# Peptides against a protein of PDB entry 1MQS: the designs that were tried, part 51

Target 1, 223 residues: chain A of PDB entry 1MQS
Amino acid sequence: ILKMLFLNKDLNNNDNITTITDDIFNQQEIIWKVLILDIKSTATISSVLRVNDLLKAGITVHSLIKQDRSPLPDVPAIYFVSPTKENIDIIVNDLKSDKYSEFYINFTSSLPRNLLEDLAQQVSITGKSDKIKQVYDQYLDFIVTEPELFSLEISNAYLTLNDPKTTEEEITGLCANIADGLFNTVLTINSIPIIRAAKGGPAEIIAEKLGTKLRDFVINTNS

## One batch from the design tools (peptide; aimed at target 1 S129 K133 V135)

Design b2_p26_2_s4 (made by RFdiffusion4, then SolubleMPNN; from b2_p26_2, 11 letters changed)
Fold by OpenDDE base, seed 4:
Structure b2_p26_2_s4 (fold): chain B 223 residues (1-223), chain A 26 residues (1-26)
Amino acid sequence: as target 1 above (223 residues)
Amino acid sequence: SEDQKIAKEAGIKKYDSLASEIAKNL
């Protein structure tokens, strides 16, 4: 996330957020930027960063993508939003209207090929592709609640998994969704975890699915 | 990658994914 706020420059990942922000704040000229979020990414950012951290990163204004935002044609913008058709259309509209000086687009998860093609097509038509400085796909389908603790924020997951009225199909579907979220989290932290799960329950199913996804990923990336 | 090609053809100078970065580092 900090990397994104500093326009995806290489940062030393071993330092504390406060140390990184302080060092950058003291050593480099702050580039003031606008941060555009959606509901999902707002929760993510809020879980990891404080308002003061945003300010130190040069974020002068943060707004929701669906909100009526004032044009700041001389200010670069960082988008951190879900990869949806709606968000793409809004971004392109903002581009057309010269709402900001530069566009750094960060998607909260992988951009599907069809949406990438749509984005590319729309951008090409505008003739303003030069204003898009970066497009980056992230995998932040999680919220950090505490140090070394995160949540996928799946509504009623515990209740659904423990309700005896829940069907096996529903459980399987939910476990798959959880595994997908965990997989994306693992990719985000750029480390392969040791997976521990209780035996005989949904956690085991999730662990197995996650393990398979990780193995498949490693195989596919090494090929 | 094909995605990078599509982006480049549209005039997007830099298109990256976390997945691609991880793949390079693994």
Scores: peptide ipSAE 0.293, ipTM 0.832, DockQ to the pose 0.652
OpenDDE base, seeds 1, 2, 3, 5: peptide ipSAE 0.023, 0.023, 0.027, 0.021; ipTM 0.510, 0.480, 0.522, 0.494; seeds 1, 2 fail the geometry check

Design b2_p26_3 (made by RFdiffusion4)
Pose (drawn by RFdiffusion4):
Structure b2_p26_3 (pose): chain A 223 residues (1-223), chain P 26 residues (1-26)
Amino acid sequence: as target 1 above (223 residues)
Amino acid sequence: MYVEDKTEEFKELVEKYKEEKEEEEE
């Protein structure tokens, strides 16, 4: 999360510290930025970061994508928002409206090609595609409550999974999401683990789903 | 932590759409 608030700095280069000392913050000399969150993404940040931490990272203001936000045409913007048609539209609207000097679009989970092309087509007919400095799938779609407790914030799962009423489609979709939440965690750990799961029920489906996802990820690296 | 960068892909799509629009205007 902090690396993102630094425009995903230090990326594509060297350094292995973990929570930047101030003397180094003065090495790059950092400028204030607007931080745009949404309902879901605010729940992720406010769990691990205090307001003081945000300022210390160069975040002047933070507001939801849906609020009426007063313009700051000369101030950078970092969007950390859900990969939704609704949000993408607003980014396009803010982009046109010239609400901010620059855009650093950061997606909470992962943006589908379906929506990447959408955002891209809309932005193409603006004379301002140049202002979008970066678009990143961050893979931080979970909440870390205590130091080693995390949640996918998918309430009422035992019910949805065992309710006879529930479709054989709603179940597959739910497992697919849980498979993603785990995938989002695993990528954060930066370790491709061995999946072990109890057979017979949802844990297996999710295990095999996550297995396939992690399998492709390992492939679409080297070959 | 892994982060996927779609910036180059986004820029390439934007250029492709601009080219298609120019061709339609021509």

Design b2_p26_3_s1 (made by RFdiffusion4, then SolubleMPNN; from b2_p26_3, 13 letters changed)
Fold by OpenDDE base, seed 4:
Structure b2_p26_3_s1 (fold): chain B 223 residues (1-223), chain A 26 residues (1-26)
Amino acid sequence: as target 1 above (223 residues)
Amino acid sequence: PVIKDLTKEFKELVEEYKKKLEELKK
């Protein structure tokens, strides 16, 4: 995902997200970009990256592909969306409308050959193929066993939560981090969820923390 | 994560379709 945000440049794989973003932020001129997502990719991005990470990667604005978006003809756009006919049609429409200066297209999963051909055919008609700089498909490392399931990919979360040697403070801290991740996801998708959690475990703690954060947010926003 | 760069293949397809379109206009 970070590679995508940096226009698929080779990044040193051994560094933490924070280290990579800090190094790039400090050493290179930031190219400001727009990030265009769908519902599925929004969940993915929110699970892996924080708002600050996006900013450090040069993402000024992120929007849903189906949302009405203002034209930014001088700003490059990164698309990170599902490989569907609908999304392809929207991308082509954005291209026709000169919504952005450059188009970096990243599909969240393997792009079927028929859709690749459809995209190419439509783009050929527009005469604006030069604005499309990249086309990638990505196998989401997210073991999305199910379309409705995403992971926050917190390292060793399961092990830490189930290790009898883990202190209550450590559990509380980890649960807070998970709740923060979920909260960010909720804010990104702009939908208030119904929270369901198993009773008597870390999931309940997370649910309570998330609920509190959501309540506080709603109160502060309506205020 | 298997990221596949389709840019080259895409560009080639675009050119192929452009040629086809030009042929249809003659």
Scores: peptide ipSAE 0.593, ipTM 0.933, DockQ to the pose 0.314
OpenDDE base, seeds 1, 2, 3, 5: peptide ipSAE 0.587, 0.591, 0.583, 0.581; ipTM 0.929, 0.927, 0.925, 0.929

Design b2_p26_3_s2 (made by RFdiffusion4, then SolubleMPNN; from b2_p26_3, 15 letters changed)
Fold by OpenDDE base, seed 2:
Structure b2_p26_3_s2 (fold): chain B 223 residues (1-223), chain A 26 residues (1-26)
Amino acid sequence: as target 1 above (223 residues)
Amino acid sequence: MVIKDLTKELKELIKEFKEKRKKELE
């Protein structure tokens, strides 16, 4: 994923994301980019990266592919989205409208041949094929899919948590809401989970809040 | 499963479609 954010340049095999981002930040000129995600890729990104990691990678703005986005014709865009007809159509429309200067397209899974041909056909009509710099697929094949995955589907949660303009109070509030949702889920399942969260980001805040809620609940129910 | 670079293949397909379209308009 970090490789993707750095336009698939060769990265040193350091295991620590922070070390990698720091090393790259110190060695190369920062190219500011926009990151376009969908619901699936948002979950992936949020699991491995912090807000600060995105900034260190030169991501100034990130948004959902289905959201209305303002044109940034002088800014390169990284797409990290599912290989669907809908997403391809949106990317082509963005290309037609000159929303960004360059297009780096990364599909979360294997791109079927028919969709590759569809993309090629549509791009051929635009006359703007030179703006497409990269197309990669199968990025999520490296991520272990757990058999039991669910989402609280909180509207724009990732975007809000990762927007530099979001206030600390707003982040705290959203994290509390997420923790409440998870807590309710735990109660519904009637099982105490093992909480795993990345350190140094909203996930840690959520984990702490959830842990507190669970502890309080256990104390109150045993009382 | 390995990440695949489809850039070259895409560019080739784009070229093919452009050529086909040109022939159809002739």
Scores: peptide ipSAE 0.577, ipTM 0.925, DockQ to the pose 0.288
OpenDDE base, seeds 1, 3, 4, 5: peptide ipSAE 0.576, 0.575, 0.576, 0.557; ipTM 0.929, 0.928, 0.926, 0.916

Design b2_p26_3_s3 (made by RFdiffusion4, then SolubleMPNN; from b2_p26_3, 14 letters changed)
Fold by OpenDDE base, seed 1:
Structure b2_p26_3_s3 (fold): chain B 223 residues (1-223), chain A 26 residues (1-26)
Amino acid sequence: as target 1 above (223 residues)
Amino acid sequence: PVIKDLTEEFKKLVEEYRKKLKELLE
């Protein structure tokens, strides 16, 4: 995802988002871009990145592909949308209208051959193929499964978290361990979860820690 | 997660269709 946001330039996949964005910012001028999403990709991005992360990556504004978007003819656009005929038609229409200066197209999943051909055919008619700088497809499997019951088998976790005598330091430590366990579970089941937690308690701490781990992993794994 | 660069293939297809269009207009 980070690679996409930086126009698929080579990035150090071993670094976290902050390090990567800082390095790029320090090494070269930031390129401001528009990010165009659909409903599905919006959920994906929201699960992985924060608004501040987008800003650091040079995303000045993001919008839905089906929304009426104002022309920004001097600004490059990154499309991160589902590989559908509808989205392809919209992209082509945006191209025809010179809505952006450059088009970096990233499909959220594998682009079928017939749709690739359709895109190419339509673009050929416009005579503006030079504005399309990149076409990528990606495999981002974000599956929301039905609720499953499992245990991390952390001894006395419930008791510790609910014991009023437990110190904040102990709670924090335990929450970190739980977050690690959940992270490993996520990797094992190969599914990115939607994290929901009650506010004001250990669950929130765990959720935050887990979110950070998942965010770092996903952005680095997907480049 | 796999990222595939389709740019080259896309550009080739565009050129092919452009040629076809040109032939149809001649």
Scores: peptide ipSAE 0.566, ipTM 0.923, DockQ to the pose 0.336
OpenDDE base, seeds 2, 3, 4, 5: peptide ipSAE 0.565, 0.562, 0.561, 0.565; ipTM 0.921, 0.923, 0.924, 0.926

Design b2_p26_3_s4 (made by RFdiffusion4, then SolubleMPNN; from b2_p26_3, 9 letters changed)
Fold by OpenDDE base, seed 1:
Structure b2_p26_3_s4 (fold): chain B 223 residues (1-223), chain A 26 residues (1-26)
Amino acid sequence: as target 1 above (223 residues)
Amino acid sequence: MYIKDLTKEFKELVEKYKKELEEKLK
């Protein structure tokens, strides 16, 4: 998140958030930016950063992507939003209207190829592609609820998994989604987890899927 | 933190679509 707030510049990873923000604040002219969020990313950021941290990072204003926002044509914008067609359309509309000077787009999870192509196609029509400076996937589709405790905030996951009327296919699909979220979380935290799950239920399915994903990733990264 | 930079791929796609649009106008 901090890297994103500083336009994905290389930051010395060894320093605490406070030290990084203080050093940048003291050494370089702060570039003031607008931060555009959605409901999900707002929750994510709020769990990790304090309001004062945003200010120190040069975020002067933050707003929801679906809200009516005043144009700030001389101010760069950081988008940190879910990779959805709706959000892409809004970003393109903001670009068309010259709402901001520069666009730094960060998606909270993996951007599907079809959506990347859609974004590119729409931007190509505008003739303003030069204003889009960055497109990143951040893989922050989780919320920190407590120290070292994470939630994917999947609505009714527990209820769905424990409902006897839920089909095996539905369970499998949901477990796959959960495993994907956990995988992204692990990669974001950059730690190797010890996976523990209760046997004989959805937790075991999720654990197996996650384990497979992690193994595949390690193999592909080391080759 | 795991970050994937899609900027290059995005820019390439934009150029591709620009060319396609130019060809259609011709």
Scores: peptide ipSAE 0.605, ipTM 0.935, DockQ to the pose 0.726
OpenDDE base, seeds 2, 3, 4, 5: peptide ipSAE 0.606, 0.603, 0.605, 0.604; ipTM 0.932, 0.932, 0.933, 0.935; seeds 2, 5 fail the geometry check

Design b2_p26_4 (made by RFdiffusion4)
Pose (drawn by RFdiffusion4):
Structure b2_p26_4 (pose): chain A 223 residues (1-223), chain P 26 residues (1-26)
Amino acid sequence: as target 1 above (223 residues)
Amino acid sequence: SSIEEKIEELKLEKHEEFLELVEEYK
């Protein structure tokens, strides 16, 4: 999360520290930025970061994508928002409106090509595609409550999974989401683990789903 | 980490892909 608030800095290069000392902050000399969150993404940040931490990272203001936000045409913007048609539209609207000097679009989970092309087509007919400095799938779609406790924030799962009423489709969709939440966690750990799961029920489906996802990930790296 | 580098490459490729799509639509 912090690396993102630094425009995904230090990326594409060296350094292995963990929570930047102030003397180094003064090495790059950092400038204030607007931070745009949405309902879901605010729940992720406010769980691990205090307001003081945000300022210390160069974040002047933070507001939801849906609020009426007064313009700051000369101030950078970092969007950390959900990969939704609704949000993408507003980024396009803010981009046109010239609400901010720059855009650093950061997606909470992962943006589908479906919507990447959408955002891209809309932005193409603006003379301002140049202002979008970066678009990143961050893979932080979970909440870390305590130091090692995390949640996918998918309430009422035991019911949805065992309710006879539930479709054979709603179940597959739910497992697919849980498979993603785990995938989002696993990528954060930066370790491709061995999947072990109890057979017979949802845990297996999710295991085999996550297995396939992690399998492709390992492939679409080297070959 | 190699996995971290891969994730970083994906991010970069995502951005590059966005720019390429914008040029294609223009």

Design b2_p26_4_s1 (made by RFdiffusion4, then SolubleMPNN; from b2_p26_4, 13 letters changed)
Fold by OpenDDE base, seed 1:
Structure b2_p26_4_s1 (fold): chain B 223 residues (1-223), chain A 26 residues (1-26)
Amino acid sequence: as target 1 above (223 residues)
Amino acid sequence: SEIEKAINERGEKLTKEFKELVEKYK
């Protein structure tokens, strides 16, 4: 998230948020930016960052994407929104209207190919593609409740996994989904965890799946 | 980190793909 706020520049992740923001603030000229959010991403940002963190990151204003926003044609904008057709259309409209000077688009989850093509097609028609500097998608399939505590918010996961009526196939599918969410979390926090799980249950299955995904990821990144 | 590199590469790749698609549709 901090990387996104600094236009996806490499940051020293060994420091806490305050240290990172202070270092950047002291060492570099702050680029003031507008942050455009939706309801989902607002919750995410609020769970991870404080108001002062946003300010230190150079966020002067944050607004909802569906809200009527005043033009700031000399200010770059960071979009951090869900990958939906509606949001894409709004971004394109903002581009058409020269709402901001530059557009840094960060989707909160994986951008489907069809939506990528739609975005590209619409942008091509505007003739303003040069204003779009970045298109990123993130791995935020979790809610952070506390700095070191998070939830995937999978409905009734515990009940489903512990219900005797649940089939093996259902358990396997759910465990895969949980493992995927945890994997995305690991990518987001940019740290490889030590996995701990209770033996003889779904937690072990999830841990194994997650471990496999992490191993595969490491192999692929090192190749 | 390896994870950071992968994230950056993904972002750069997506941006590149987007730009290429924009040109394709012109």
Scores: peptide ipSAE 0.542, ipTM 0.902, DockQ to the pose 0.636
OpenDDE base, seeds 2, 3, 4, 5: peptide ipSAE 0.553, 0.555, 0.550, 0.554; ipTM 0.904, 0.902, 0.900, 0.904; seeds 2, 3, 4, 5 fail the geometry check

Design b2_p26_4_s2 (made by RFdiffusion4, then SolubleMPNN; from b2_p26_4, 14 letters changed)
Fold by OpenDDE base, seed 2:
Structure b2_p26_4_s2 (fold): chain B 223 residues (1-223), chain A 26 residues (1-26)
Amino acid sequence: as target 1 above (223 residues)
Amino acid sequence: SEIEEALNKRGEELTKEFKELIEKYK
């Protein structure tokens, strides 16, 4: 998240949020930016960062993407929103309107190919593609509830997994969703976990899926 | 870290793909 707020520049991941922000603030000129969020990303940001952290990151204004926003044509904008058709359309409209000077687009989860193509097609029509500086898909399907503790905010997961009426397909689907959330969490915290799971149940399924996702991601990105 | 490098590369690649698609649709 902090990396995103600093336009995805390299940060020292060995430090806590305060140390990172202080170091950057002291070493570099602050670039003031607008942060555009949606409901989901607002919850995520609020769980991880304090208002002071946003200020130290150079966020002068933060707003919801669906809200009416005043144009700031000389100010760069960071979008951190869900990868939806609706949000893409709004971003494109903001681009058409010269709402901001630069656009740093960060989707909260994986951007489907069809939506990437849609975004590209619409942006191409505007003739203002040069204002789009970055398109990233972040991995934030969790909320930090306490230090070192997080929740995927999946409703009734425990009940569903333990309900004898739940089908194998439903369990498999839910386990996949949980694994995706955990995968996103691992990527976000930038730390390879030691996975612990009880054997013979859904937890084991989730653990295996998570391990596979991590391995595949590393291999596919050649990192 | 390996994860950080992977994320950076992914972001750069996605941006690149986007730019390439822009050129395709022009």
Scores: peptide ipSAE 0.476, ipTM 0.894, DockQ to the pose 0.703; fails the geometry check
OpenDDE base, seeds 1, 3, 4, 5: peptide ipSAE 0.468, 0.462, 0.461, 0.473; ipTM 0.891, 0.882, 0.884, 0.891; seeds 1, 3, 4, 5 fail the geometry check

Design b2_p26_4_s3 (made by RFdiffusion4, then SolubleMPNN; from b2_p26_4, 12 letters changed)
Fold by OpenDDE base, seed 2:
Structure b2_p26_4_s3 (fold): chain B 223 residues (1-223), chain A 26 residues (1-26)
Amino acid sequence: as target 1 above (223 residues)
Amino acid sequence: SSIEEALNKRGEELTEEFKKLVEKYK
């Protein structure tokens, strides 16, 4: 997230957000930016960053993508929004209207190919593709509730997993979703966890799935 | 490579692919 706020530039490897922001603030010229969010990403940002962190990152204004926003044609914008057709259409409309000087687009999750093509097609028609500086997709399917505690915000997960009426297929599906969220969490924090799970239950299933995803990722990315 | 490097590479690749597609649709 911090990298995104600094236009995905290299940051000093430090685990302390405050230290990173302070170092950058003191050493580099601050580029003031607008941050465009949706409901989901607002929750994510709020859970990870403080108001002071945003300011130190050069975020002068943050707004919802669906909200009426005043044009700031001389100010670069960071979009951090869900990969949806609706959001893509809004971004393109903002581009058409020259709402901002530059567009740094960060989707909160994987961007499907069809949506990538749709975005590209629409942008090509505008003739303003040069204003699109970045298109990134992130892996944020979690909310930080505490410094060392993350929530995937999956409704009634515990109840579903412990309900005797729940089918094996439902359990498997839910476990897969949980594992996906945890996987994204691991990637986001750039730290490989030691996985601990109770044996013989859903936790074990989740652990296995997560382990597989992590192994596959390491192999595929040569990390 | 590190996870961070892999993610950065992914972002760069996505941006490049996007630019390529934009040119394709012109």
Scores: peptide ipSAE 0.548, ipTM 0.904, DockQ to the pose 0.641
OpenDDE base, seeds 1, 3, 4, 5: peptide ipSAE 0.540, 0.551, 0.545, 0.548; ipTM 0.902, 0.903, 0.901, 0.897; seeds 3, 4 fail the geometry check

Design b2_p26_4_s4 (made by RFdiffusion4, then SolubleMPNN; from b2_p26_4, 13 letters changed)
Fold by OpenDDE base, seed 2:
Structure b2_p26_4_s4 (fold): chain B 223 residues (1-223), chain A 26 residues (1-26)
Amino acid sequence: as target 1 above (223 residues)
Amino acid sequence: SEIEKAINEKGKKLTEEFKKLVEKYK
């Protein structure tokens, strides 16, 4: 999250949030920028960062993507929003309107290929692609409630997994979603975990999926 | 860390791919 707020520059991951923000604040000129969020990403940001942390990161204003926002044509914007068609359309409209000087787009989860192409197509039509500086898909499908404790905030996951009426396909789908969220969590905390799960149930399925995702990700990015 | 490198490289690749696609659609 902090890396995103500093336009995805290299940060020292061995320090806590306060130390990181203080070090960067003292070493670099602060670039003031706006932060555009949606409901999901707002919850994520709020669980990890305080208002003071945002200010130290150079965030002067933060707002929801669906809210009416005043143009700030001389100010760069960081988008941290869900990878949806709706959000893409809004970003493109903001680009068309010259709402900000630069656009740093960070999706909260993996951006599907079809949406990437849609974004690129729409941006190409505007003739303002030079204002798009970054397109990242982040991995923050979790809420940090306490240190070392987090939730994926998947509604009724426990009930669904333990309901005898739930189909195998539904269980498989839910396990995949949970594994995706855990994968995102691992990437966010920048630590390779020892995966532990109960045997013979959904937890084992999730653990296997998570392990596969981590291995595939490391292999694919290093190739 | 290896994860940090992977995240950074993935981000850079996605940005590059996006730019390539923009040019494709011009």
Scores: peptide ipSAE 0.516, ipTM 0.893, DockQ to the pose 0.692
OpenDDE base, seeds 1, 3, 4, 5: peptide ipSAE 0.500, 0.500, 0.506, 0.510; ipTM 0.886, 0.879, 0.884, 0.889; seeds 1, 4 fail the geometry check

Design b2_p26_5 (made by RFdiffusion4)
Pose (drawn by RFdiffusion4):
Structure b2_p26_5 (pose): chain A 223 residues (1-223), chain P 26 residues (1-26)
Amino acid sequence: as target 1 above (223 residues)
Amino acid sequence: SEEIEEKINELKVEKHEEFKELVEEY
């Protein structure tokens, strides 16, 4: 999360510190930025970061994508928002409106090609595609409550999974989401683990789903 | 772990590059 608040800096290069000392913050000399969150993404940040931490990272203001936000045409913007048609539209609207000097679009989970092309087509007919400095799938779609306790914030799962009423489609879709939440965690750990799961029920479906996802990930790296 | 991190970083970059290529195509 902090690396993202630094425009995904230090990326594509060296350094292995973990929570930047101030003397180094003065090495790059950092400028204030607007931080745009949405309901879901605010819940992710406010769980691990205090307001003081945000300022210390160069974040002047933070507001939701849906609020009426007063313009700051000369100030950078970092969007950390969910990969939704609704949010993408507003990014396009803010982009046109010239609400901010620059855009650093960061998606909470992962943006589908479906929506990447959408955002891209809309932005193409603006003379301002140049202002979008970066678009990143961050893979931070979970909340870390205590140091080693995390949640996918998918409430009422035992019910949805065992309610006879529930479709054989709603179940597949739910497992697919849980498989993603785990995938989002696993990528954060930066370790491709061995999946072990109890057979017979949802844990297996999710295991085999996550297995396939992690399998492709390992492939679409080297070959 | 470093290789995985680099891969994730490349994906991020490739996503942005793909966005710019799509904007040019449109």

Design b2_p26_5_s1 (made by RFdiffusion4, then SolubleMPNN; from b2_p26_5, 15 letters changed)
Fold by OpenDDE base, seed 3:
Structure b2_p26_5_s1 (fold): chain B 223 residues (1-223), chain A 26 residues (1-26)
Amino acid sequence: as target 1 above (223 residues)
Amino acid sequence: SKKIEEAKNKLMQNQTKEFYELIKKY
């Protein structure tokens, strides 16, 4: 998250958040930025950072993407939002209106190919593609509840997976979402876990999906 | 850990590049 707030520059991760922000604040000229969030990403940020941390990271203001926001044409913007068509459309509209000087777009999870194409198409029409500096998947679609505990914040997951009336398609879809969330968590921790799951149920499905994602990631990044 | 971080960075950079390549097609 801090890396994103510093425009995805490399940071020394050996220190706690306070030390990192203090060091950067004291040693470097702060680039003031606007942070644009949605409901989900707000929860993610709030679970890890304090308001003072945002300020120290150079966030002058933060707001929800769906809220009316005043133009700040001389200020760069960091978007940290869910990979949805709605958010893409809003970002493009903000681009059209020259709401900010630069656009650093960060999605909370992987942006599907079709949405990437849609974003590119819409941006191309504006003729303002030069203002978009970054398009990143941050893999930060989870909530930190405690130092060693996190939540994917998937409503009724347990009930859905254990209800005999739930269809196989629904279970498979939910398992995919859970696997995606776990994948994001693993990438954030920067450590590949040993996956253990109970056999013969949704846990096994999730484990298999997660394993596949991790393998694919390793293969694709080693090339 | 470091390798994963590097891999992530590469992935992100590639996505940005892909985005610009797509823009050129339209």
Scores: peptide ipSAE 0.420, ipTM 0.872, DockQ to the pose 0.687
OpenDDE base, seeds 1, 2, 4, 5: peptide ipSAE 0.431, 0.418, 0.421, 0.426; ipTM 0.873, 0.870, 0.878, 0.878; seeds 1, 2, 4, 5 fail the geometry check

